Peptides against a protein of PDB entry 5KEZ. Designs and how they scored, part 54

Target 1, 320 residues: chain A of PDB entry 5KEZ
Amino acid sequence: NVAIYNPFRPWWERYQPVSYKLCTRSGNEDEFRNMVTRCNNVGVRIYVDAVINHMCGNAVSAGTSSTCGSYFNPGSRDFPAVPYSGWDFNDGKCKTGSGDIENYNDATQVRDCRLTGLLDLALEKDYVRSKIAEYMNHLIDIGVAGFRLDASKHMWPGDIKAILDKLHNLNSNWFPAGSKPFIYQEVIDLGGEPIKSSDYFGNGRVTEFKYGAKLGTVIRKWNGEKMSYLKNWGEGWGFVPSDRALVFVDNHDNQRGHGAGGASILTFWDARLYKMAVGFMLAHPYGFTRVMSSYRWPRQFQNGNDVNDWVGPPNNNGVI

## One batch from the design tools (peptide; aimed at target 1 D150)

Design b2_p22_3_s1 (made by RFdiffusion4, then SolubleMPNN; from b2_p22_3, 11 letters changed)
Fold by OpenDDE base, seed 5:
Structure b2_p22_3_s1 (fold): chain B 320 residues (1-320), chain A 22 residues (1-22)
Amino acid sequence: as target 1 above (320 residues)
Amino acid sequence: AMVLGGHEAVNTNDSRTPIFGP
């Protein structure tokens, strides 16, 4: 991914790919392979956050400022380490003046235009699908158990399916022969927009962002809501079917006040209430549960916004 | 009777890509 130094190595640089090389602030490919092996050997499985909707931001300077030194040029859409070129992006399909998503009530913009400047891959092309599948298959062959698909809302479900159909079975050194990768898709559906979580059920599980948002409101006793109302928690609250849901109290985005849930989201900063929420989630049978492991950073609020929301995990001079 | 909670419809926006510059 891109290496950004202003601010100094923010967490979000990880979501701006310039190649599919396993070479990041977390380590190199050999170290990753070693970790996966050691984890698998003791029954701990690895699921990769796969960023496949886009490459880096269009405003990033061309050059070799990346975690593995790979050259890239956002201006010309040149990513030779893949390789991608201008033919592999949706610039010509997006009809907005800026090239970015401008209206989330237009499903075509949401899928074919740039997410906040991130160069949008043309996932309709078999070439692009194949390059992504090769990346994911390399990880499968290393021994990962599955994937979180980042920004799934911004990809056509059929394009995702086409990629998934190219995937290998899991590595038989650790998984039963014929096992398929576990897939869950990040889709933010709080209602009011044309894209629905149900559009993606055919590809695997989906994130249920209503879960953390509503649980936070209830535990905070906002809007007169009470714990006793959780009697019919799950499908009774209009959430997706349990067997399609991945549930969580918070994630890295909404922990910083970004994305779905707003101020209702409970985090480790609200220690007592957060423990209550996590305890409830783990005790209740609805959905497949995910527990957040995060870190403290020096929050500094200005006009209600944390100006340090970019701060990444504890590191040694940029290396995790 | 069972109670159902509600929430407002909110447009999604990702904040992982701030304005880049020197």
Scores: peptide ipSAE 0.028, ipTM 0.614, DockQ to the pose 0.064
OpenDDE base, seeds 1, 2, 3, 4: peptide ipSAE 0.027, 0.023, 0.023, 0.025; ipTM 0.594, 0.624, 0.663, 0.609

Design b2_p22_3_s2 (made by RFdiffusion4, then SolubleMPNN; from b2_p22_3, 12 letters changed)
Fold by OpenDDE base, seed 3:
Structure b2_p22_3_s2 (fold): chain B 320 residues (1-320), chain A 22 residues (1-22)
Amino acid sequence: as target 1 above (320 residues)
Amino acid sequence: AQVLGGHEAVSTNDSRTPSFGP
């Protein structure tokens, strides 16, 4: 991914890929392979956050400022380490003036235009699908158990399916023969927009952002909410079917006030309430649960916004 | 910023990029 130095190595640089090479702030490919092997050998499975909707931001300077040193040029859509070129992006499809998503009520914009300047891959192209599949298959062959598909809301479900159809079975050294990768898709659906979580059920599980948002409200006792109202928690609250839901109290986005949930989201900053919420989540049968492991950063609020929301995990000069 | 229905909270710009853009 892009190596960002202003601010200094933010967490979100990980979501601006310039290659599919397995060399990042977290380590190189050999170290990753070693970790996957050691984890699998003790029954701990690895799921990769796959950033496949886009490459880096369109305004990032060309050069070799990347975690693996690969050259890239956002201006010319040149990512030779893949390789991608101008043929592999949706620039010609997006009809907005900015080239970015301007209206989330327009599903076509949401999927064909750039997410906040991130170069949008043309996932309708078999070439692009194949390059992504090759990346994911390499990970599968290493021994990962599945994937979180980042920004799935911004990809056409059919394109996702086409990629998934190219994937190998899981590594038989650790998984039963014929096992398929576990797929969950990040889709922000709190209602009110044309894109629905149900559009993605055919590809795997989806993130249920209503879960953390509503649970936060209840635990915080906002709007007269009571724990007793959780009697019909899950589908009874209008959430997606349990077998399609991946649930969580918070994630890396909304713990910073971004994404779905806003101020209702409980985080480790509110330790007591957070423990209550996480405990409830783990005890309740609804959905597939995910527990967040985060870190403290020096929050500084200015005009209601944390100016340090970019801060990544504790690191040594950018290396974890 | 993304306006999300069914909830009072408003989503800011996607956290994958800073507020000033990538």
Scores: peptide ipSAE 0.026, ipTM 0.658, DockQ to the pose 0.126
OpenDDE base, seeds 1, 2, 4, 5: peptide ipSAE 0.024, 0.023, 0.024, 0.027; ipTM 0.591, 0.615, 0.603, 0.620; seeds 4, 5 fail the geometry check

Design b2_p22_3_s3 (made by RFdiffusion4, then SolubleMPNN; from b2_p22_3, 14 letters changed)
Fold by OpenDDE base, seed 4:
Structure b2_p22_3_s3 (fold): chain B 320 residues (1-320), chain A 22 residues (1-22)
Amino acid sequence: as target 1 above (320 residues)
Amino acid sequence: AQVLGGHEAVSTRDSRTPAYGP
C-alpha cells in the first residue's frame, strides 16, 4: 500500500493498495506465511481484510513511496506491479462531476464512482477480476481461511461473485479437502439507501451494522430502550438472517465516531458498557461474532471530531 | 410482533481517507 507520511503512517494507508504484494508495515510475505502456518497449526485461522474495490487515492503523488517499494502513478492510473492501467478503472463509467460518490441514494454512483477519492477498479472486467482472484488465491494457497471483503457495498454483487467463483479451495494441509474460503462482506446498511445487505447474501455473510448501533442504544439506555427489549434480539429487530450476519459491537471506523452507528456505538473508551455489550454479543446465538481488538491513541477533539482519528496502532517508527 | 429498537440511522460515506494526498 501507499506509505503516507502526512499524517505519519495513518491506519488508513493500509486501505490504499498499489499492488497485491504481501509486504506491509506488518512484515513481508515470508513473515506472513510463517505467521499463517503457526496460527493454523494451533487452530487459529486467518481472515484477510481484502481491499479489492479500489487502489490508492487519486491525489497521492506518483512514485515508489509504498510499503513494498512498488512504483505507482495515481494520476495516470498506472499500477505496474499488478499491472493495472487506465483501462482498469471506472473513470469513464462514473458520471459524477467530481468522479467521487456524491449521492449514496444512487446505487450506480456508489458502485462505479470513487469512494472518497480512492481509484475505483473496473470489476466488470475479467482481467481485473482475475488479478484480484490471483491475489486472493495466493493467500488461500498460503493457508488463510477466508476474507473480509472491504467496501463490498461499493462493488456489484455479481462482480464479487465472479471473483469468488475463481477462488481455490482452502489449503488441504489445514482444511478439509474441498473447503471454501469463509467470506464476509462489509456492507453498511442501516436503511434509507438503495443498496441492501441482502443484495450480497449470495456471496457470503454480511456485516450487520444495525447490531452495534442498536445494541449501543439499548445499553446506553437511550430513547427509553431497555435490556428487556432484547428478548427478540436478532431477526426480531429487523436484522439480517443469523446465518448471513457477521456481528460486532464496534469496528475501526465507527470506533472513531464516524461511519455507521454514530454516537451510539460502544467502544473500549466506554469500558463498562462495552464489556456488557460484548458479553451480551458473545452470549447470544445471533450471527457470527467478531470481537474488536484495538488500541488507545491520543484523542484530540475539535468541534466534536477527533483530529487524531488517523493514528494507527502502536508501532516502532512506522513498523508494526 | 417485532420489537424494533430506536430510530433508524442512515449510513454515512466511508471516511477512512480523511486526509490522503502527496
Scores: peptide ipSAE 0.030, ipTM 0.641, DockQ to the pose 0.068
OpenDDE base, seeds 1, 2, 3, 5: peptide ipSAE 0.029, 0.027, 0.024, 0.030; ipTM 0.629, 0.676, 0.680, 0.647; seed 5 fails the geometry check

Design b2_p22_3_s4 (made by RFdiffusion4, then SolubleMPNN; from b2_p22_3, 13 letters changed)
Fold by OpenDDE base, seed 5:
Structure b2_p22_3_s4 (fold): chain B 320 residues (1-320), chain A 22 residues (1-22)
Amino acid sequence: as target 1 above (320 residues)
Amino acid sequence: PMVLGGHEAVSTRDSRTPSFGP
């Protein structure tokens, strides 16, 4: 991914890929392979956050300022380490003046235009699908158990399916022969927009963002909501079917006030209420549960916004 | 009584885009 130095190595640089090399602030490919092996050997499975909707931001300077030193040029859409070129992006498909998503009520715009400047890959192309599948298959062959698909809302479900249909079975050294990768898709659906979580059920599980948002409201006792109303928690609250849901109290985005849920989201900063929410989630049978492991950073609020929301995990001179 | 909850629509927005330029 791109290496950003202003601010100094923010967390979000990881979501701006310039190659599919396993060479990042977390380590190199050999170190990753070693970790996966050690984890698998004791029954701990690894799921990769796969960024396959886009490459880096269109405004990032060309050069070799990346975690593995790979050259890239956002201006010319040149990513030779893949390789991708201008033919592999949706620039000509997006019809907005900015090239970015401007209206989330236009499903084609949400999927064919750039998410906040991130160069949008032409996932309709078999070449692009194959390059992504090669990346994911390499990870499968290393021994990962599955994937979180980042920004799935911004990809056509059929394009995702076409990629998934190219994937290998899981590594038989640790998984039963014929096992398929576990897939869960990041889709923010709080209602009111044309793209629905149900559009993606055929590809795997989806994130249920209503879960953390509503649980936070209830536990905070906002809007007169009561704990007793949780008696029909799950589908009774309009959530997706339990067997399609991945549920969580918080994630890396909404810890920082970004994305779905807003101020209702409970985090470790709300220690007592957060423990209550996590305890409830783990005790209740609805959905597949994910527990957050995060870190403290020096929050600095200006006009209600944390100016340090970019701060990444504890590191040694940029290395995790 | 048990009540069905609701929330307004929220678009996908986060801090993945650099704010300080290249």
Scores: peptide ipSAE 0.030, ipTM 0.653, DockQ to the pose 0.062
OpenDDE base, seeds 1, 2, 3, 4: peptide ipSAE 0.029, 0.026, 0.024, 0.031; ipTM 0.630, 0.671, 0.681, 0.644; seeds 1, 4 fail the geometry check

Design b2_p22_4 (made by RFdiffusion4)
Pose (drawn by RFdiffusion4):
Structure b2_p22_4 (pose): chain A 320 residues (1-320), chain P 22 residues (1-22)
Amino acid sequence: as target 1 above (320 residues)
Amino acid sequence: LKLDGFLYMAGSGYSPFFVEKL
């Protein structure tokens, strides 16, 4: 991914890919393979956060400011370490004047245009689908059990299916024959938009962002909500079917207060209420549950938004 | 409850994990 130095090494630089080499601030390919093997050998699975909707920001300076030193040039769309060229991006397919996503009532541009200027991969091309599949198959053979598909709302459900069609079965040393990767797609669907999370049920599960937003408001006793109202918690509150939901109280993004749910999201900063919300979630049968494990940063709210929400993991001059 | 696994997020510093309900 792009090594971003202003601000200094933000957590979200990892969502701007430069190549598919397994080489990051978290470690190299040997350390990654070692981790996956050791965890599988004790029966704990690894799920990978797959960033496949885009490469890096279109305004990022060319050069080798990358986590493995790979060269890249966003202005010329050259990502030779993959390799990707300008033919591999949606510049000609997007219909907005800016080339970015401008209107979320238009389901087409949400898919074909740049998400906040991030170079949008042409996922309809077999070559691009093959390069992504090669990356995910490399991970599957190492032994990962599934994927979180980042920014799934900005990918066509069919393109996702075409990529998944190319995946190997899970490593037969650890998983039964015919096992398929666990897929959960990150789609923020709070209603009121043309894209529905149900559009993605053919590919795997989806993140249910309504879950934590509603639970936070309820536990905080905001907006007239009471815990007694949780008697019919689940699809009774308009959530996706339980067997398609990945649920959580907070995630790495919205724990910073700017996300789906804003200030209602309970986090480790609100430890007493947070424990209660996690407890309710873990006790209730709805959904497959994910628990957040975080790091501290110097929060500094100005106008209800944290100006330090970009701060990366604890580090000594960028080394984690 | 059973620990199912971890979400790997390269370089982000986060370590979220999954729980299976029994």

Design b2_p22_4_s1 (made by RFdiffusion4, then SolubleMPNN; from b2_p22_4, 10 letters changed)
Fold by OpenDDE base, seed 3:
Structure b2_p22_4_s1 (fold): chain B 320 residues (1-320), chain A 22 residues (1-22)
Amino acid sequence: as target 1 above (320 residues)
Amino acid sequence: MKLDGYLWRPGSGFRDYFVEKV
């Protein structure tokens, strides 16, 4: 991914790929392979956060400032380490003035335009699908158990399916023969927008962002909410079917007041309430549960916004 | 922008974010 130095190595640089090489601040491919092997050998499975909707931001300077040293040029859409070129992006398909998503009520913009400047891959192209599949298959062959598909809302479900159809079975050294990768898709659907979580059910599980948002309001006792109202928690609250839901109290985005959920989201900063919410989530049968592991950073609020929301995990001069 | 009674804003150079319920 891009190495960002202003601010200094933010967490979100990880979501700006310039290649599919497995070397980042967290380690190189050999170290990753070793970790996956060790984890699998004791029954701990690894799921990769796969960033396949886009490459890095369009405004990032060209050069070799990346975690693997790969050259890239956002201006010309040149990513030779893949390789991608200008033919592999949706610049010509997006019809907005900025090239970015401007209206989230326009599903076509949401899928075909840039998410906050991130260069949008032309996932309708078999070439692009194949490059992504090769990346994911390499990970599968290493021994990962599945994937979180980042920014799935911004990809056409059919394009996702086309990629998934190219994937190998899981590594038989650790998984039963014929096992398929576990897939869950990040889709922000709080209602009121044309893109629905149900659009993605055919590809795997989806993130249920209503879960953390609503649970937060209840635990916080906002708007007269009571714990007793959770008697029909899950589908009874209008959430997606349990067998399609990936649920969580917070994620890396909304932990910082970003993503979906806003101020209702409970985090480790609200220690007591957060423990209550996580405890409830783990005790309740609805959905597939995910527990957040995070870190403390020096929050600094200005006009209601944390100006240090970019701060990445504890590191030694950029190395995790 | 307002979506389903919520205010969304561009992220810190990364993502669009849900800010608050309107």
Scores: peptide ipSAE 0.020, ipTM 0.625, DockQ to the pose 0.032
OpenDDE base, seeds 1, 2, 4, 5: peptide ipSAE 0.007, 0.019, 0.022, 0.019; ipTM 0.388, 0.602, 0.582, 0.591; seeds 2, 4 fail the geometry check

Design b2_p22_4_s2 (made by RFdiffusion4, then SolubleMPNN; from b2_p22_4, 9 letters changed)
Fold by OpenDDE base, seed 4:
Structure b2_p22_4_s2 (fold): chain B 320 residues (1-320), chain A 22 residues (1-22)
Amino acid sequence: as target 1 above (320 residues)
Amino acid sequence: LRFDGYLWRPGSGYRDYFVEKL
């Protein structure tokens, strides 16, 4: 991915890929293989946060400032380490003036235009699908158990399906023969927009963002909400079917105070309430649970927003 | 509690998101 130095190595640089090489701030491919093997050997499975909707930001300077040293040129859409070229992006398909998503009530914009300037891959192309599948299959062959598909809301479900159909079975050294990768898709659906979580049920599980948002409200006792109202927690609260839901109290985005779910989201900053929420989540049968592991950073609020929400985990000069 | 009427919008960071009420 792109190495960003202003601000200094933010957490979100990981979500600006320039290649599918497994060299990042966390280590190289050999180290990753070693980690996956060691984890699998003790029953810990690895799920990769796969960034396949886009490459890096359109405004990033061309060069070799990347975690693996690969050259890239956002201006010309040149990513030779893949390789991708200008034909592999949705520049001509997006019809907005900026090239970015401008209206989230337009499903076509949401899927065909750039997410906050991130170069949007043309996932309708078999070539692009194949390059992504190759990346994911490489990880599968290493021994990962599945994937979180980043920014799934911004990809056409059919394109995702086409990629998933190209995936190998899991590595039989650690998984039963014929096992398929576990897929969960990040789809932010809190209602009120045309894109629905149900659009993605065919591909795997979907993040249920209503879960953390509504649980936070209940635990905080906002708007007269009571714990007793959780008697029909799950589908009874309008959530997706349990077998399609990946549930969580918070994630890295909404932990920053303004993400999906708003101020109701509970985080480790509110330790007591957070433990209550996480405990409830783990005890309740609804959905597949995900527990957040985060870190403390020096928050600085200005006009209700943390200006340091970019701060990544503790690191040594950018190396984690 | 429902969140109908909220608009999901990108923040200043490339992975920075926020929700606002319409």
Scores: peptide ipSAE 0.027, ipTM 0.673, DockQ to the pose 0.035
OpenDDE base, seeds 1, 2, 3, 5: peptide ipSAE 0.026, 0.023, 0.025, 0.021; ipTM 0.673, 0.657, 0.677, 0.641; seeds 1, 3 fail the geometry check

Design b2_p22_4_s3 (made by RFdiffusion4, then SolubleMPNN; from b2_p22_4, 10 letters changed)
Fold by OpenDDE base, seed 2:
Structure b2_p22_4_s3 (fold): chain B 320 residues (1-320), chain A 22 residues (1-22)
Amino acid sequence: as target 1 above (320 residues)
Amino acid sequence: MRLDGFLWEPGSGFRDYFVEKV
């Protein structure tokens, strides 16, 4: 991914890829392989957050400022470490004046245009699908158990399916022969938009962002909400089917006030209420549960915004 | 954490908002 130095090595630089090399602030490929092996040997499975919708932002300076030193040029759409070129992006397909998503009520824009300048990959192309599949298969062969697909809302479900159909079975050293990777897709569906979580059910589980949002309102006792109303928690509250849901109280985005759910979201900053929410989530049978493990940072609010929301995990001069 | 409804409402584009800071 790109190496950002202003601010100094923010958490979000990881979501701006310039190659699919396993070479990051967290370590090299050998170290990653070692970690996966050690985890698998004790029954801990690894799921990779896969950023496959886009490459880095179009405004990032060209050069070799990346975690593995790979050259890239966003302006010319040149990513030779993959390789990608201008033919592998949706610039000509997007019909907005800016080239960015301008209307979220237009599903075509949401999927074919750039997410705020992030170079949008042409996932309709078999070449692009194959490059992504090769990346994911390399991870599968190392021994990962599955994937979170980042920004799935911005990809056509059929294109995702085409990639998934190219994936290997899981590594038989740790998984039963013929096992398929576990897939869950980040889709923000709070209602009111044309893209629905149900569009993605065929590919795997989806994130249910209503879960943390609604649970937060109940535990905070907002608008007269009562814990007793959780009697029909799950599908009874309009959530996706349990077997399609990945549920969570918070994530890295809304923990920083950037995610779906607004002010209702409970985080470790609200320690008592957060423990209640997490405890309830783990006790209740609805959905596949995900528990957040995070860190504290020096929050500094200006005009209602934390100016330090970019701060990544504790590190030693950029090395995690 | 923002206390306004910006991140709650459909079409708020939380990801857009986030990326704009990048």
Scores: peptide ipSAE 0.021, ipTM 0.617, DockQ to the pose 0.030
OpenDDE base, seeds 1, 3, 4, 5: peptide ipSAE 0.023, 0.020, 0.020, 0.019; ipTM 0.592, 0.631, 0.623, 0.605; seeds 1, 3, 4 fail the geometry check

Design b2_p22_4_s4 (made by RFdiffusion4, then SolubleMPNN; from b2_p22_4, 9 letters changed)
Fold by OpenDDE base, seed 3:
Structure b2_p22_4_s4 (fold): chain B 320 residues (1-320), chain A 22 residues (1-22)
Amino acid sequence: as target 1 above (320 residues)
Amino acid sequence: LRLDGYLWRPGSGFRDYFVEKL
C-alpha cells in the first residue's frame, strides 16, 4: 500500500493499495506465512481484510512511496506491480463531475464512482477479477480461512460473486478437503439508502451495522431505551437474518466517529458501557460475533472532530 | 478514510465521504 508520511503512517494507509504484494508495515510475506502457520497449528484461523474495490487515492503523488517500494502512478492509473492500467478503472463509467460519489442515493454512483477519491477498479472486467482472485488465492494457499471484503457496498454483488467463483478451496493441511473460504462483506445499511445488505446475501455474510448502533443507544439509555426492549433482539429489531449477520459493537471506522453509527457507538473509551455491550453481544446467539482489539491514541477534539483520528497502532518508525 | 493531503468528512449518508484539500 501507499506509505503515507504526512501524517506519519496513519492507519488508513492500509486501505490504499498499490500492489497485492504481501509486504507491509506489519511484515513481509515470509513473516505472514509463518504467522498463519503458527496460528493454524493451534486452531486459530486468519481472515484477511481484502481491499479489492479500489487502489490508492487519485491525488496521491506518483513514485515509490509504498510499503514494498513498488512504483505507482495514480494520475495515469499505472500500477505495474499488479499490473493495472487506465483500462482497469471506472473513470469513463462514472458520470459525476468530480469522478467521486456525489449522491449515495444513486446506487450506480456508489458502485461506479470513486469512494472519496480512491481509484475505482473496473470489477466487471475478467482481467481485474482474475488479478484479484490471484491475490486472494495466494492467501488461501498460504492458509488463511477467509476474507473481510472491504467496501463491498461499492462493488456490484455480481462482480463479487464472479471473483469468489474463482477462489480455491482452503488449504487441506489445516482445513477439511473441499472447504470454502469464509466470506463476510462490509456493507453499511442502516436503512434509507437504495443499496441493501440483502443484495449481498448470496456472496456470504454481511456486516450488520444496525447492531452496534442500536445496542449503543440501548446501553446508553438514550431516548428512553431499556434493556428489556432487547427481548426480541436480532431479527425482531429488523436486523438481517442471523445466518447472514456479522455483528460487532464497534469497528475501526465508527470507533473514530466515522461512518455508520455516529455517537451511539460504544468503544473502549467508554470502558464500562463497552464491556456491557460486548458481554451482551457474546452472550446473545444472534449473528457471528467479532470483538475489536484496538489501542489508545492522543485524541484532540476540535469542533467535535478528533484531529488525531489518523493515528495508527503503536509502532516503531512505522513498523508494528 | 483519508488521503494524503486531504481531510475526510462524513456526509449525510451512513457511509458518505467527501474530501477536502488540506
Scores: peptide ipSAE 0.024, ipTM 0.663, DockQ to the pose 0.026
OpenDDE base, seeds 1, 2, 4, 5: peptide ipSAE 0.021, 0.024, 0.021, 0.022; ipTM 0.641, 0.654, 0.591, 0.645; seeds 2, 4, 5 fail the geometry check

Design b2_p22_5 (made by RFdiffusion4)
Pose (drawn by RFdiffusion4):
Structure b2_p22_5 (pose): chain A 320 residues (1-320), chain P 22 residues (1-22)
Amino acid sequence: as target 1 above (320 residues)
Amino acid sequence: MTNATYDPDLFGFEYTEDGFWY
C-alpha cells in the first residue's frame, strides 16, 4: 500500500493498494504465512480484508513511497508490480465530469467512477479479475478461511461473482474438502439508496451496519428508544436475514464517530455502555458476531468530528 | 455469559493491516 507521510502514516493508507505483494507495516510474506499456519494449527481462522475495488488515489505522487518499495505512478495508471496499466481502470467507463462519484442516487456511477479519487479497477475485464483472483488464491493456499470484501457497494455484484468463481477451495490440510471461502461484503445500507445489501446475497454475507447504529441509540437511550423495544431484535427491526448478517457494535471505521451512525456508535471510549452493547450482541442469536479490538489515539473533536481520526497504530517513527 | 452464535469452525481473526483486529 501507499506510504502516506502527510498526515503521518494514517490507518487508511492501507486502503490504497500499490501491489499484491504481501508486504506491509504488519509484516512480510514469511511472517504472514507463519501467522496463518500457527493460528490454523490451534483452530483459529484468519479472514483477510481484501481491497479489490481500487488501487491508490489518483493524485498520489509517483515514485516508491510504498510499503515494499515498489514503483507506481497513479497519474499514468502504471502499477508495474501487479502489473496494471491504464487499460485496467474505469477512466473511459465513468460518465461523471470529474471522474469521481458525485451522486449516490445513480447506482452506475457508484460502481464505475472513482471513490473519492481512488483509481477504480475495471472489474469487468478478465485480466483484472484474474490478477485479483491470483492474489486471493495465494492467500487461500496459505490457509486463510475467508475475506472481508472492502467497499463492496462500489463493485457490481456480478463482477464480485466472477472473481469468486475463480477461487480455489480452502486448503485441504485444515478444512474439509470442498470448503469455500467465507465471504462477507462491506455494504453500508441504511435504506434510502438504490443499492440494497440484498443485491449481494448471492456472493456471501453482508455487514449489517444498521445493527450497531440502532443498538447504540437504544443503549444510549436516545431518540426515544428503550431497551424494552429489543424484544423483537433482528429482522423485526428491518435487518437482513440472520444467516446473511455479519454484525458488530462498532468497526474500525465508525468507531471514529464520522461513519454510519455518527455519535451513536458505542466504542471502547464509552466502556461501561460499550460492554453492555457487546454483551447484548453476543447473547442474542441474530447474526455472526465480530468483536472489535482497537488502539488508542489522541481524539480531538472539533464540531463533532475528530481531527485526529486519521492517526495510525501506535508507532515509533512509523514502525508499529 | 454464553455467546449464542459462537461457531468453533468459523472462530478467528480478521487481518486488516491497519493495526486493528477483529

